# Peptides against a protein of PDB entry 3T7K, part 3

Target 1, 248 residues: chain A of PDB entry 3T7K
Amino acid sequence: KAEKILARFNELPNYDLKAVCTGCFHDGFNEVDIEILNQLGIKIFDNIKETDKLNCIFAPKILRTEKFLKSLSFEPLKFALKPEFIIDLLKQIHSKKDKLSQININLFDYEINGINESIISKTKLPTKVFERANIRCINLVNDIPGGVDTIGSVLKAHGIEKINVLRSKKCTFEDIIPNDVSKQENGGIFKYVLIVTKASQVKKFTKLINDRDKNETILIVEWNWCVESIFHLNVDFTSKKNVLYQKK

## One batch from the design tools (peptide; made by RFdiffusion4, then SolubleMPNN)

Design b1_p8_3_s1 (from b1_p8_3 with T3I D7E)
Fold by OpenDDE base, seed 1:
Structure b1_p8_3_s1 (fold): chain B 248 residues (1-248), chain A 8 residues (1-8)
Amino acid sequence: as target 1 above (248 residues)
Amino acid sequence: SNIPLDED
């Protein structure tokens, strides 16, 4: 069926998209449309796997979904597209209008608002956003909304190597891991990086660290600090936004 | 937003 439908075109584009969808196409696609998309070089995956070499995200807008946040770690993210790309493409293909020589749909017309070339260009960098920020090891409180596994997976996708989960009520100083970044002499490296959810945790951890390891550098942030860093693919250490405690 | 993650 797909071949018969596509036979009306003399030339078919190859979009070379390996994509996931978020916030759209919850019901998926019918078999014919999947075959059509595949013939156009568009492959849609249900989940993110590194082995699939994903290069595209479909979403109506910038979202804070796991998939969207992880898509900014693709190597590279070639396209962040609105679902209307697929909708218009399929509409044109299914159209009974006279023999169209070519499919005339430009991917650039369907870019997600706020994902610009500056963001796309950063996905071509050899390092991830938190690697560039000298954040390798973090402490994460166990009561974080969304769960430590999901949040942790997003952070790991963006270059955090080690996530130490802190049991907020029972943890001691010995449970807090240092951000061991040995090799960069010249960067303001925070020895202790923590993601917390409550002001009481800030008080607890600052006391524990300052009482036992005086004069060390500490960064305590909210999850929103990580999200904003991901959305910009840059850590701004000059911003106090979503920073709960900082000691340099 | 206090929502850590949006639903997919």
Scores: peptide ipSAE 0.364, ipTM 0.878, DockQ to the pose 0.755
Fold by OpenDDE base, seed 3:
Structure b1_p8_3_s1 (fold): chain B 248 residues (1-248), chain A 8 residues (1-8)
Amino acid sequence: as target 1 above (248 residues)
Amino acid sequence: SNIPLDED
């Protein structure tokens, strides 16, 4: 059926998209439409796997979903597109207008607002955002909304190698891991990096660290600090936004 | 938004 539908076109584009969807297409696609998309070089996956070499995200806008955040770690993210791309494409293909010799849908007309070439270009870098920021090992409180697994998965996708989960009520100084990064010349390295949810945790961890390791650098942030860093594919250490405690 | 993650 897909072949018959597409046979009316003299030339078919190859979009070369390996995509996931977030915040759209919850009902999926029918078999015919999937086949149509496949013939146009558009493959849509349900989940993110590194082996699939995903290069595209479909979303109505910038979202804070796991998929969207992880899509910014694609190598590279070639396109961040609104779902209207697929909608208009399929609409054109299914159109009864016999006179369509070609598919006239340009990917660039469907870019997600706020995902610009500067962001796309950063996904071509050989390093991940937190790797570039010299953040390798972090401490994450166990009571983080969204769960440590999901949050941890996003952070790992963006270059954090080790996530130490802290039991916020029971943890001691010995439970806190250092950010073991070799002194690279070009950036402020924080010995202790923590993601926390509450002011009480800031007080607790600052005390524990300062009492035992008084002269060390500490960065305590909220999850939004990570999200903003991901959305910009850059860590801004000059910003105090979403930073709860910083000791240089 | 104080929401850590949006739902998929």
Scores: peptide ipSAE 0.368, ipTM 0.878, DockQ to the pose 0.756
Fold by OpenDDE base, seed 2:
Structure b1_p8_3_s1 (fold): chain B 248 residues (1-248), chain A 8 residues (1-8)
Amino acid sequence: as target 1 above (248 residues)
Amino acid sequence: SNIPLDED
């Protein structure tokens, strides 16, 4: 059926998209449309797997979904597109109008607002955003909304190697792990990095660390600090936004 | 948003 539908075109584009969808296409696609998309070099996957070498995300706008945040870690993310790309493409293909020589849909017309070339270009870097920031090991409180597994998975996708989950009510200094990064000449390495949810946790962890190691560097942030860093694919250590405590 | 992650 798809071949018969596509036979009306003299030339078919190859978009070379390996994509996931977030915030759109909840009902999926029918078999014919999936076959059409496949013939055009568009493969849609249900979940993110590293082995699939995903290069595209479909979303109506910038979202804080697991899929959207992880898509910014693709190597590279080639396109972040609105779902209207697929809608308009399929509409043109199913049109009963005369033989069209070509499909006239340009990917660049469907870019998600706020995902610019500067962001896309950073996904071509050989390092991840937190790797570039010298953040390898972090401490994460166990009461974080969204769950430690999901949050941890996003952080790992962006270059954090080790996530230590802290039981916020019961943890001691010995439970806190250092950020094990070799000193680089330019400084800016925090020995202790923590993601917390409450001001009481800031007070607790600052006391525990300062009582046992007075001269250590500490960074305590909210989850939003991580999100903003991901959305910009850059850690801005000059910003105090979403930073709860910092000791240099 | 007080929600750490949006729903997929």
Scores: peptide ipSAE 0.366, ipTM 0.876, DockQ to the pose 0.699
Fold by OpenDDE base, seed 4:
Structure b1_p8_3_s1 (fold): chain B 248 residues (1-248), chain A 8 residues (1-8)
Amino acid sequence: as target 1 above (248 residues)
Amino acid sequence: SNIPLDED
């Protein structure tokens, strides 16, 4: 059926998209449309797997979904597109108009607002955003909304190698792991990096660390600090936004 | 309340 529908075109584009969707297409696609998309070089996956070498995200806008955040870790993310690309594409293909020589839909017309070439270019870098920031090991409180597994998965996608989950009420200094990164000459490396949810945790962890490991560098942030870093594919250590405690 | 993650 898809072949019959596409036979009205003399030439078919190959978009070469391996994509996931977030915040759109919850009902999926019918079999015919999947076949059509496949013939156009558009493959949509249900979940993110590294082995699939995903290069595209479909979303109506910048979202804070697991999929969207992880898409910024694709190697590279080639396209971040609005769902209207697929909608308009399928609409043109299903149109009963006369035989068309080609499909006239430009991917660049469907870019997600705020995901520009500067962001896309950073996904071509050989390193991940937190790797570039010298953040390898973090401490994450167990009461983080969204769950430690999901949050941890996003952070790992962006170059954090080790996530230590802290039981905030029972945690001692010995439970806190250092960010084991060799001192590079030019970079402020924080020995202790923590993601927390509330001010009481800041007080607790700062006390525990300062009492036992005096004069060490500490960075305590909210989840939003990570999100902003991901959205920009850059850690701005000059910003105090979403930083709860910093000791240099 | 800071919504940590949006629903998919």
Scores: peptide ipSAE 0.371, ipTM 0.880, DockQ to the pose 0.737

Design b1_p8_3_s2 (from b1_p8_3 with T3I D7K)
Fold by OpenDDE base, seed 2:
Structure b1_p8_3_s2 (fold): chain B 248 residues (1-248), chain A 8 residues (1-8)
Amino acid sequence: as target 1 above (248 residues)
Amino acid sequence: SNIPLDKD
């Protein structure tokens, strides 16, 4: 069926998209449309797997979903596209108009607002955003909204190697892990990095660390600090936004 | 404010 439908075109594009969807296409696609998309070099996957070498995300806008955040860690993310790309593409293909020489859909017209070439270009870097920021090991409170597994998975996708989950009510200084990074010449390495949810946790962890190791560098942030860093694919240590405590 | 993750 797909072959018969596509036979009306003299030339078919190869978009070379390996994509996931978020915030769109909840009902999926019918078998014919999946076959059509496959013939055009568009493969849609249900979940993110590193082995699939995903290069595209479909979403109506910038979202704070696991899939969207992880898509910014693709190597590279080639395209971040609105679902209207697929909608318009399929609409043109199913059209009863005369034989068309070419499909006239340019994927560049369907870029997600706010995902610009500067962001896309950073996904081509050999390092991840937190790796570039010298953040290897972090402490994460167990009461974080979204759950430690999901949040941890996003952070790992972006270069954090070790996530230590802290039981915020019961933890001691010995439960806090250091960010084990070799000193680089340019400095800016925090020995203790923590993601917390409450001001009471800031007070607790600052006290625990300062009482046991007075001269250590500490960075305590909200989850939004991580999100902003991901959305920009850059950690701005000059910004105090979403930073709850910082000791240099 | 703790902004949760959006649903997929």
Scores: peptide ipSAE 0.362, ipTM 0.876, DockQ to the pose 0.861
Fold by OpenDDE base, seed 3:
Formats: structure tokens, sequence, C-alpha cells
Structure b1_p8_3_s2 (fold): chain B 248 residues (1-248), chain A 8 residues (1-8)
């Protein structure tokens, strides 16, 4: 059926998209439409796997979903597109207008607002955002909304190698891991990096660290600090936004 | 958004 539908076109584009969807297409696609998309070089996957070499995200806008955040770690993210791309494409293909000799849908017309070439270009870098920021090992409180697994997965996708989960009420100084990064010439290295949810945790961890390892560098942030860093594919250490405690 | 993560 897909072949018959597409046979009316003299030329078919190859979009070369390996995509996931977030915040759209919850009902999926029918078999015919999937086949149509496949013939146009568009493959949509349910989940993110590195082996699939994903290069595209479909979303109505910038979202804070796991998929969207992880899509910014694609190598590279070639396109971040609104779902209207697929909608208009399929609409054109299914159109009864016999006179359509070609598919006239341009990917660039469907870019997600706020995902610009600067962001896309950063996904071509050989390093991940937190790797570039010299953040290798972090401490994460166990009571973080969204769960440590999901949050941890996103952070790992963006270059954090080790996530130490802290039991916020029971942890001691010995439970806190240092950010073991070799001194690189370019950029501030924080010995202790923590993601926390509450002011009480800031008080607790700052006390524990300062009492036992005085004069060390500490960065305590909220999850939004990570999100903003991901959305910009850059860590801005000059910004105090979403930073709860910083000691240089 | 103060929401840590949006749902898919």
Amino acid sequence: as target 1 above (248 residues)
Amino acid sequence: SNIPLDKD
C-alpha cells in the first residue's frame, strides 16, 4: 500500500532521520505510515539506544523530558523538529491531488524554537557538556524528584561518569565522593559536586565537607542547573542561577 | 518550569 501511494511521485526525498518523539505522537503511527516514512529515510524509534545512531528529536517545543534532554547528547543531533513535519509530510503524501510530482517539505521549516545551529553545532563536539566542564563524579541526593535512575541516566548521557547517590538523612562525610578529575589547565574544577533538592541539604553537606575537608572547592546545585547546562550545551560557572552553594 | 522532569 505504501508503494502504491508513493508511486505517484517522480522523486522521493531521503531525509536520513533516525528519530525519537517526545510530547507528540503518543498513539504512534499506523503500519502504512511507518512504511511511508521508512521509504523517505525516516525511522522513528520508541527508545533511545546508542546503537541506533539517533540524530533527530521530534517535539512540539523544548521539553524537560528524558528523551529531549538525552537528544541533546546525540552524536550529532542533526535535527530537532516539530511534529508538524511528519504531519504535513504524511498529509501531502495522502493528498488526492494527482498533480503532486514531488514532495515539497523542507526540514528547516520545522525546527523547534530555541534549538538553533549553535546548539546543534555543540552536539558535534567530541566531548559531552559535563565532561567539558570537568564534572566527572557527582553526588546526587536520593530524594530527587524524577528519581535517581532517570536523572542519573540523563547526566550520564551528558558525560558524568559516576553518580553517587546520597541518603540525605543518613549520609556522612565519608559517603560523599570527590570529583576525581585531573587538573586540566582550562577551567575551574570543583572537588565536590552535589545535586540537592532542599536548603537543609545544602546546610548539611556544606558543614560535613567544610568540617572534614576545609578549603576544598564545592559546587552545590539544583537539578535546574543541570537542565540549563544541557539546554545550552555549556556550563556557565559565572552564573549563580540554580547554584545553591559555591566555594572556589 | 519548576518541574524536575516532564513526562513523555
Scores: peptide ipSAE 0.362, ipTM 0.870, DockQ to the pose 0.701
Fold by OpenDDE base, seed 4:
Structure b1_p8_3_s2 (fold): chain B 248 residues (1-248), chain A 8 residues (1-8)
Amino acid sequence: as target 1 above (248 residues)
Amino acid sequence: SNIPLDKD
């Protein structure tokens, strides 16, 4: 059936997209449309797996979903597209108009607002955003909304190697892990990096660290600090936004 | 925002 539908075109594009969807196409696609998309070099996956070498995200806008955040870690993310790309593409293909020489849909017309070439270019870098920021090991409170597994998975996708989950009420200094990164000449390295959810945790962890490991560098942030860093594919250490405590 | 993650 897909072949018959596509026979109306003299030439078919190859978009070469390996994509996931977030915030759109919850009902999926019918078999015919999947076949059509496949013939056009568009493969849509249900979940993100590194082995699939995904290069595209479909979303209506910038979202804070696991999929969207992880898509910014693709190597590279080639395209971040609105679902209207697929909609318009399929609409044109299913049209009962006369035989067309080619499909006339340009990917660049469907870019997600706020994901520009500057962001895309950073996904071509050999390092991940937190790796570039010298953040390898973090402490994450166990009561974080969204769950430590999901949050941790996103952070790992962006170069954090070790996530230590802290039981916030029972945690002692010995439970806090250092960010084990070798000091580089020009880089501010924080020995302790923590993601927390509330002010009481800031007070607790700052006390624990300062009492036992005096004069060490500390960075305590909220989840939004991570999100903003991911969205920009850059850690801005000059910004105080979403930073709850820092000691340099 | 108090929403840590959007639902997919």
Scores: peptide ipSAE 0.363, ipTM 0.873, DockQ to the pose 0.793
Fold by OpenDDE base, seed 1:
Structure b1_p8_3_s2 (fold): chain B 248 residues (1-248), chain A 8 residues (1-8)
Amino acid sequence: as target 1 above (248 residues)
Amino acid sequence: SNIPLDKD
């Protein structure tokens, strides 16, 4: 069926998209449309796997979904596209108009608002956003909304190597791990990096660290600090936004 | 937004 439908075109584009969808196409695609998309070089995956070498995300807008956040770690993210790309493409293909020489759909017309070339270009860098920021090891409170596994997975996708989960009520100083970044002599490296959810946790952890390891550098942030860093693919250490405590 | 993650 797909072959018969596509036979009306003299030439078919190869979009070379390996994509996931978020916030759209919850019901999936019918078999014919999947076959059509496959013949056009568009393969849609249900989940993100590193082995699939994904290069595209479909979403109606910038979202804070696990998939969207992880898509910014693709190597590279070639395209972040609105679902209307697929909708218009399939509409044109299913059209009963006379034999068309070519499919006239430009991917650049369907870019997600706010994902610009500056962001796309950063996905071509050899390092991840938190690697560039000298954040390798973090402490994460166990009561974080969304769960430590999901949040941790996003953070790891963006270059955090080690996530130490802190039991907020029971943890001691010995449970807090340092951000061990030995090799970069010249960067303002925070010895202790923590993601917390409550002001009481800030008070607790600052006291524990300052009482036992005086004069060390501390960064305590909210999850939104991480999200903002991911969306910009840059950590801005000059911003106080979503920073709960900082000691340099 | 206080929502840590949007639902997929």
Scores: peptide ipSAE 0.359, ipTM 0.871, DockQ to the pose 0.750

Design b1_p8_3_s3 (from b1_p8_3, 3 letters changed)
Fold by OpenDDE base, seed 3:
Structure b1_p8_3_s3 (fold): chain B 248 residues (1-248), chain A 8 residues (1-8)
Amino acid sequence: as target 1 above (248 residues)
Amino acid sequence: GNIPLDED
């Protein structure tokens, strides 16, 4: 059926998209539309797997979903597109107007607002955002909204290698892991990096660390610090936004 | 405060 539908076009584009969707297309696509999209070089996957070499995200806007945040770790993210791309594409293809000899849909017309070429270009870098920031090992409190697994998965996608989950009420200094990064000439290295949810945790962890390792560098941030870093594909250590405690 | 992840 898809072949018959597409036969009316003299030339078919090859969009070469391997995509996931977030915040859109919850009901998926019918078999015919999937086949149509496939013939146009558009493959939509349900989940993110590295082996699929995903290069595209469909979303109505910038979202703080797991998929969206992880899409910024694609190598590269070629396109971040509004779902209207698919909608308009399928609409044109299914149109009964005999006069359509070609598909007239340009990917660039459907870019997600706020995902610019600067962001896209950074996804071509050989390193991940937290890797570039010399953040390898972090401490994450167990009461983080969204759950440690999901949050951890996002962080790992962006270059965090080790996530130590802290039971905030019960943890001691010995439970806190150092950010084991070799001293690089470029960039600040924090010995202790922590993601926390509340001020009481800041007080607790700063005390624990300072009492036992007084001269060491500490970075305590909110989850939003990570999100902003991901959205910009850059860690700005000069910004105090979402930083709860910093000792250089 | 921390903003939770949006639901997919």
Scores: peptide ipSAE 0.369, ipTM 0.886, DockQ to the pose 0.919
Fold by OpenDDE base, seed 2:
Structure b1_p8_3_s3 (fold): chain B 248 residues (1-248), chain A 8 residues (1-8)
Amino acid sequence: as target 1 above (248 residues)
Amino acid sequence: GNIPLDED
């Protein structure tokens, strides 16, 4: 059936998309449309797996979903597209109008607002955003909204190697891990990096660290600090936004 | 406060 539908075109594009969807297409696609998309070089996956070499995200806008945040770690992310690309494409293909020589859909017309070429270009870098920031090991409080597994998975996708989960009410200094990175010449390296949810945790962890490891560098941030860093694919250490405590 | 993740 898909072959008969596509036979009316003289030429078919190969979009070469390996994509996931977030915030759209919750009901999926019918078998015919999946086959049509496959013939056009568009493969849609249910979940993110590194082995699939995903290069595309479909979303109506910038979202704070696990899939969207992880898509910015693709190697590279080639396209971030609105779902209207698929809608318009399928609409044109199913059209009963006269024999079209070509499919007239340009990927660049469907770019997600706010995901510009500057962001896309950074996904071609050989390093991840937190790797470039010299953040390898972090401490994460166990009461973080979204759960430590989901949050941790996003952070790992972006270059965090080790996530230490802290039991915020019971933890001691010995439970806090250092960010074990070699000193770089220009490196604002923080020995202790923590993601927390509330002011009481800031007070607790600053006291524990300062009492036991005097004069060490500390960075305590909110989850939003990580999100902003991901959305920009850059860590701005000059910004105080979402930074709860900093000791240089 | 921390904004939770959006649903997929």
Scores: peptide ipSAE 0.366, ipTM 0.884, DockQ to the pose 0.892
Fold by OpenDDE base, seed 1:
Structure b1_p8_3_s3 (fold): chain B 248 residues (1-248), chain A 8 residues (1-8)
Amino acid sequence: as target 1 above (248 residues)
Amino acid sequence: GNIPLDED
């Protein structure tokens, strides 16, 4: 059926998209439309796997979903597109118009607002955002909304190698791991990096660290600090936004 | 406070 439908075109584009969807197409696609998309070089996956070499995300807007955040770690992310791309494409293909020479849908007309060329270009860098920021090992409190596994997977996708989960009520200084980064390119590596959820945790961890390691650098942030860093593919150490405690 | 992740 897909072949018969596509026969109305003299030439078919190859979009070369390996994509996931978030915040759209929850019901999926019918078998015919999946075959049509496949013939146009559009393959949609249910989940993110590194082996699939994903290069595209479909979403109505910038979202704080696991999939959207991880899509910014694709190597590279070629396109971040609105679902209307698929909708308009399928609409044109299913149209009863006379034989068309080609499909006229431009990917650039469907870019997600706020994901610009500057963001896309950063996904071509050889390093991840937290790697560039000299953040390799972090401490994460166990009561983080979204769960340590999901949050941890997003952070790892963006270059954090080691995530130490802290049991906030029971942890001691010995449970806190240092951010062990050997190359001090461009100054101020934070020895201790922590993601916390509550002010009481800030008080606890600052006391534990300062009592035992008084002269060391500390960065304590909210999850939103990580999200903003991901959305910009840059860590801004001059910003105090979502920073709960900083000692240089 | 921390904004949770959006649902997929």
Scores: peptide ipSAE 0.363, ipTM 0.884, DockQ to the pose 0.897
Fold by OpenDDE base, seed 5:
Structure b1_p8_3_s3 (fold): chain B 248 residues (1-248), chain A 8 residues (1-8)
Amino acid sequence: as target 1 above (248 residues)
Amino acid sequence: GNIPLDED
């Protein structure tokens, strides 16, 4: 059926998209449309898997979904597109009235607002954002909204290798892991990096660390610090935004 | 509080 529909076109574009969707297409696509998209080099996956070499995300706007945040870790993210790309494409293909010998949908016209070339270019870097920031091992409180698995998965996608989950009420100093990064010549390495949810945790962890490992560097941040870092694909250590405690 | 993640 898809072949018959596409037969009216002399040439078919190959968009070469391996994509996930977030905040759109909740009902999925019918079999014919999936086949059509496949013929145009557009493959849509339900979930992010590294082996699929995803290069595209469909979303109506910048979102703080797991999928959107992880899409910024694609290698590279080639395109962040509005769902209207697919809608208009399928509409044109199914249109019997258009004497179009060619599909005239340019994916560049459907870029998500706020995902610019600067962001896209950073996804071509050989390193991940937290890797570049010398953050390899972090401590994450167990009561983080969204769950440690989801949050941890996003962080790992962006270069954090080890996530130590802290039982906030029960943890001791011995439960806190250091950020095991070799001293590089330039850039502040924090020995202890923690993501927390509330001020009481800041007080607890700062006390535990300072009492047992005096004069070490500490970075305690909110989840939003991570989100902002991901959205910019850069860690700004000069910013105090979403930083709850910092000791250099 | 900061909504950690949007729903998909």
Scores: peptide ipSAE 0.369, ipTM 0.881, DockQ to the pose 0.817; fails the geometry check

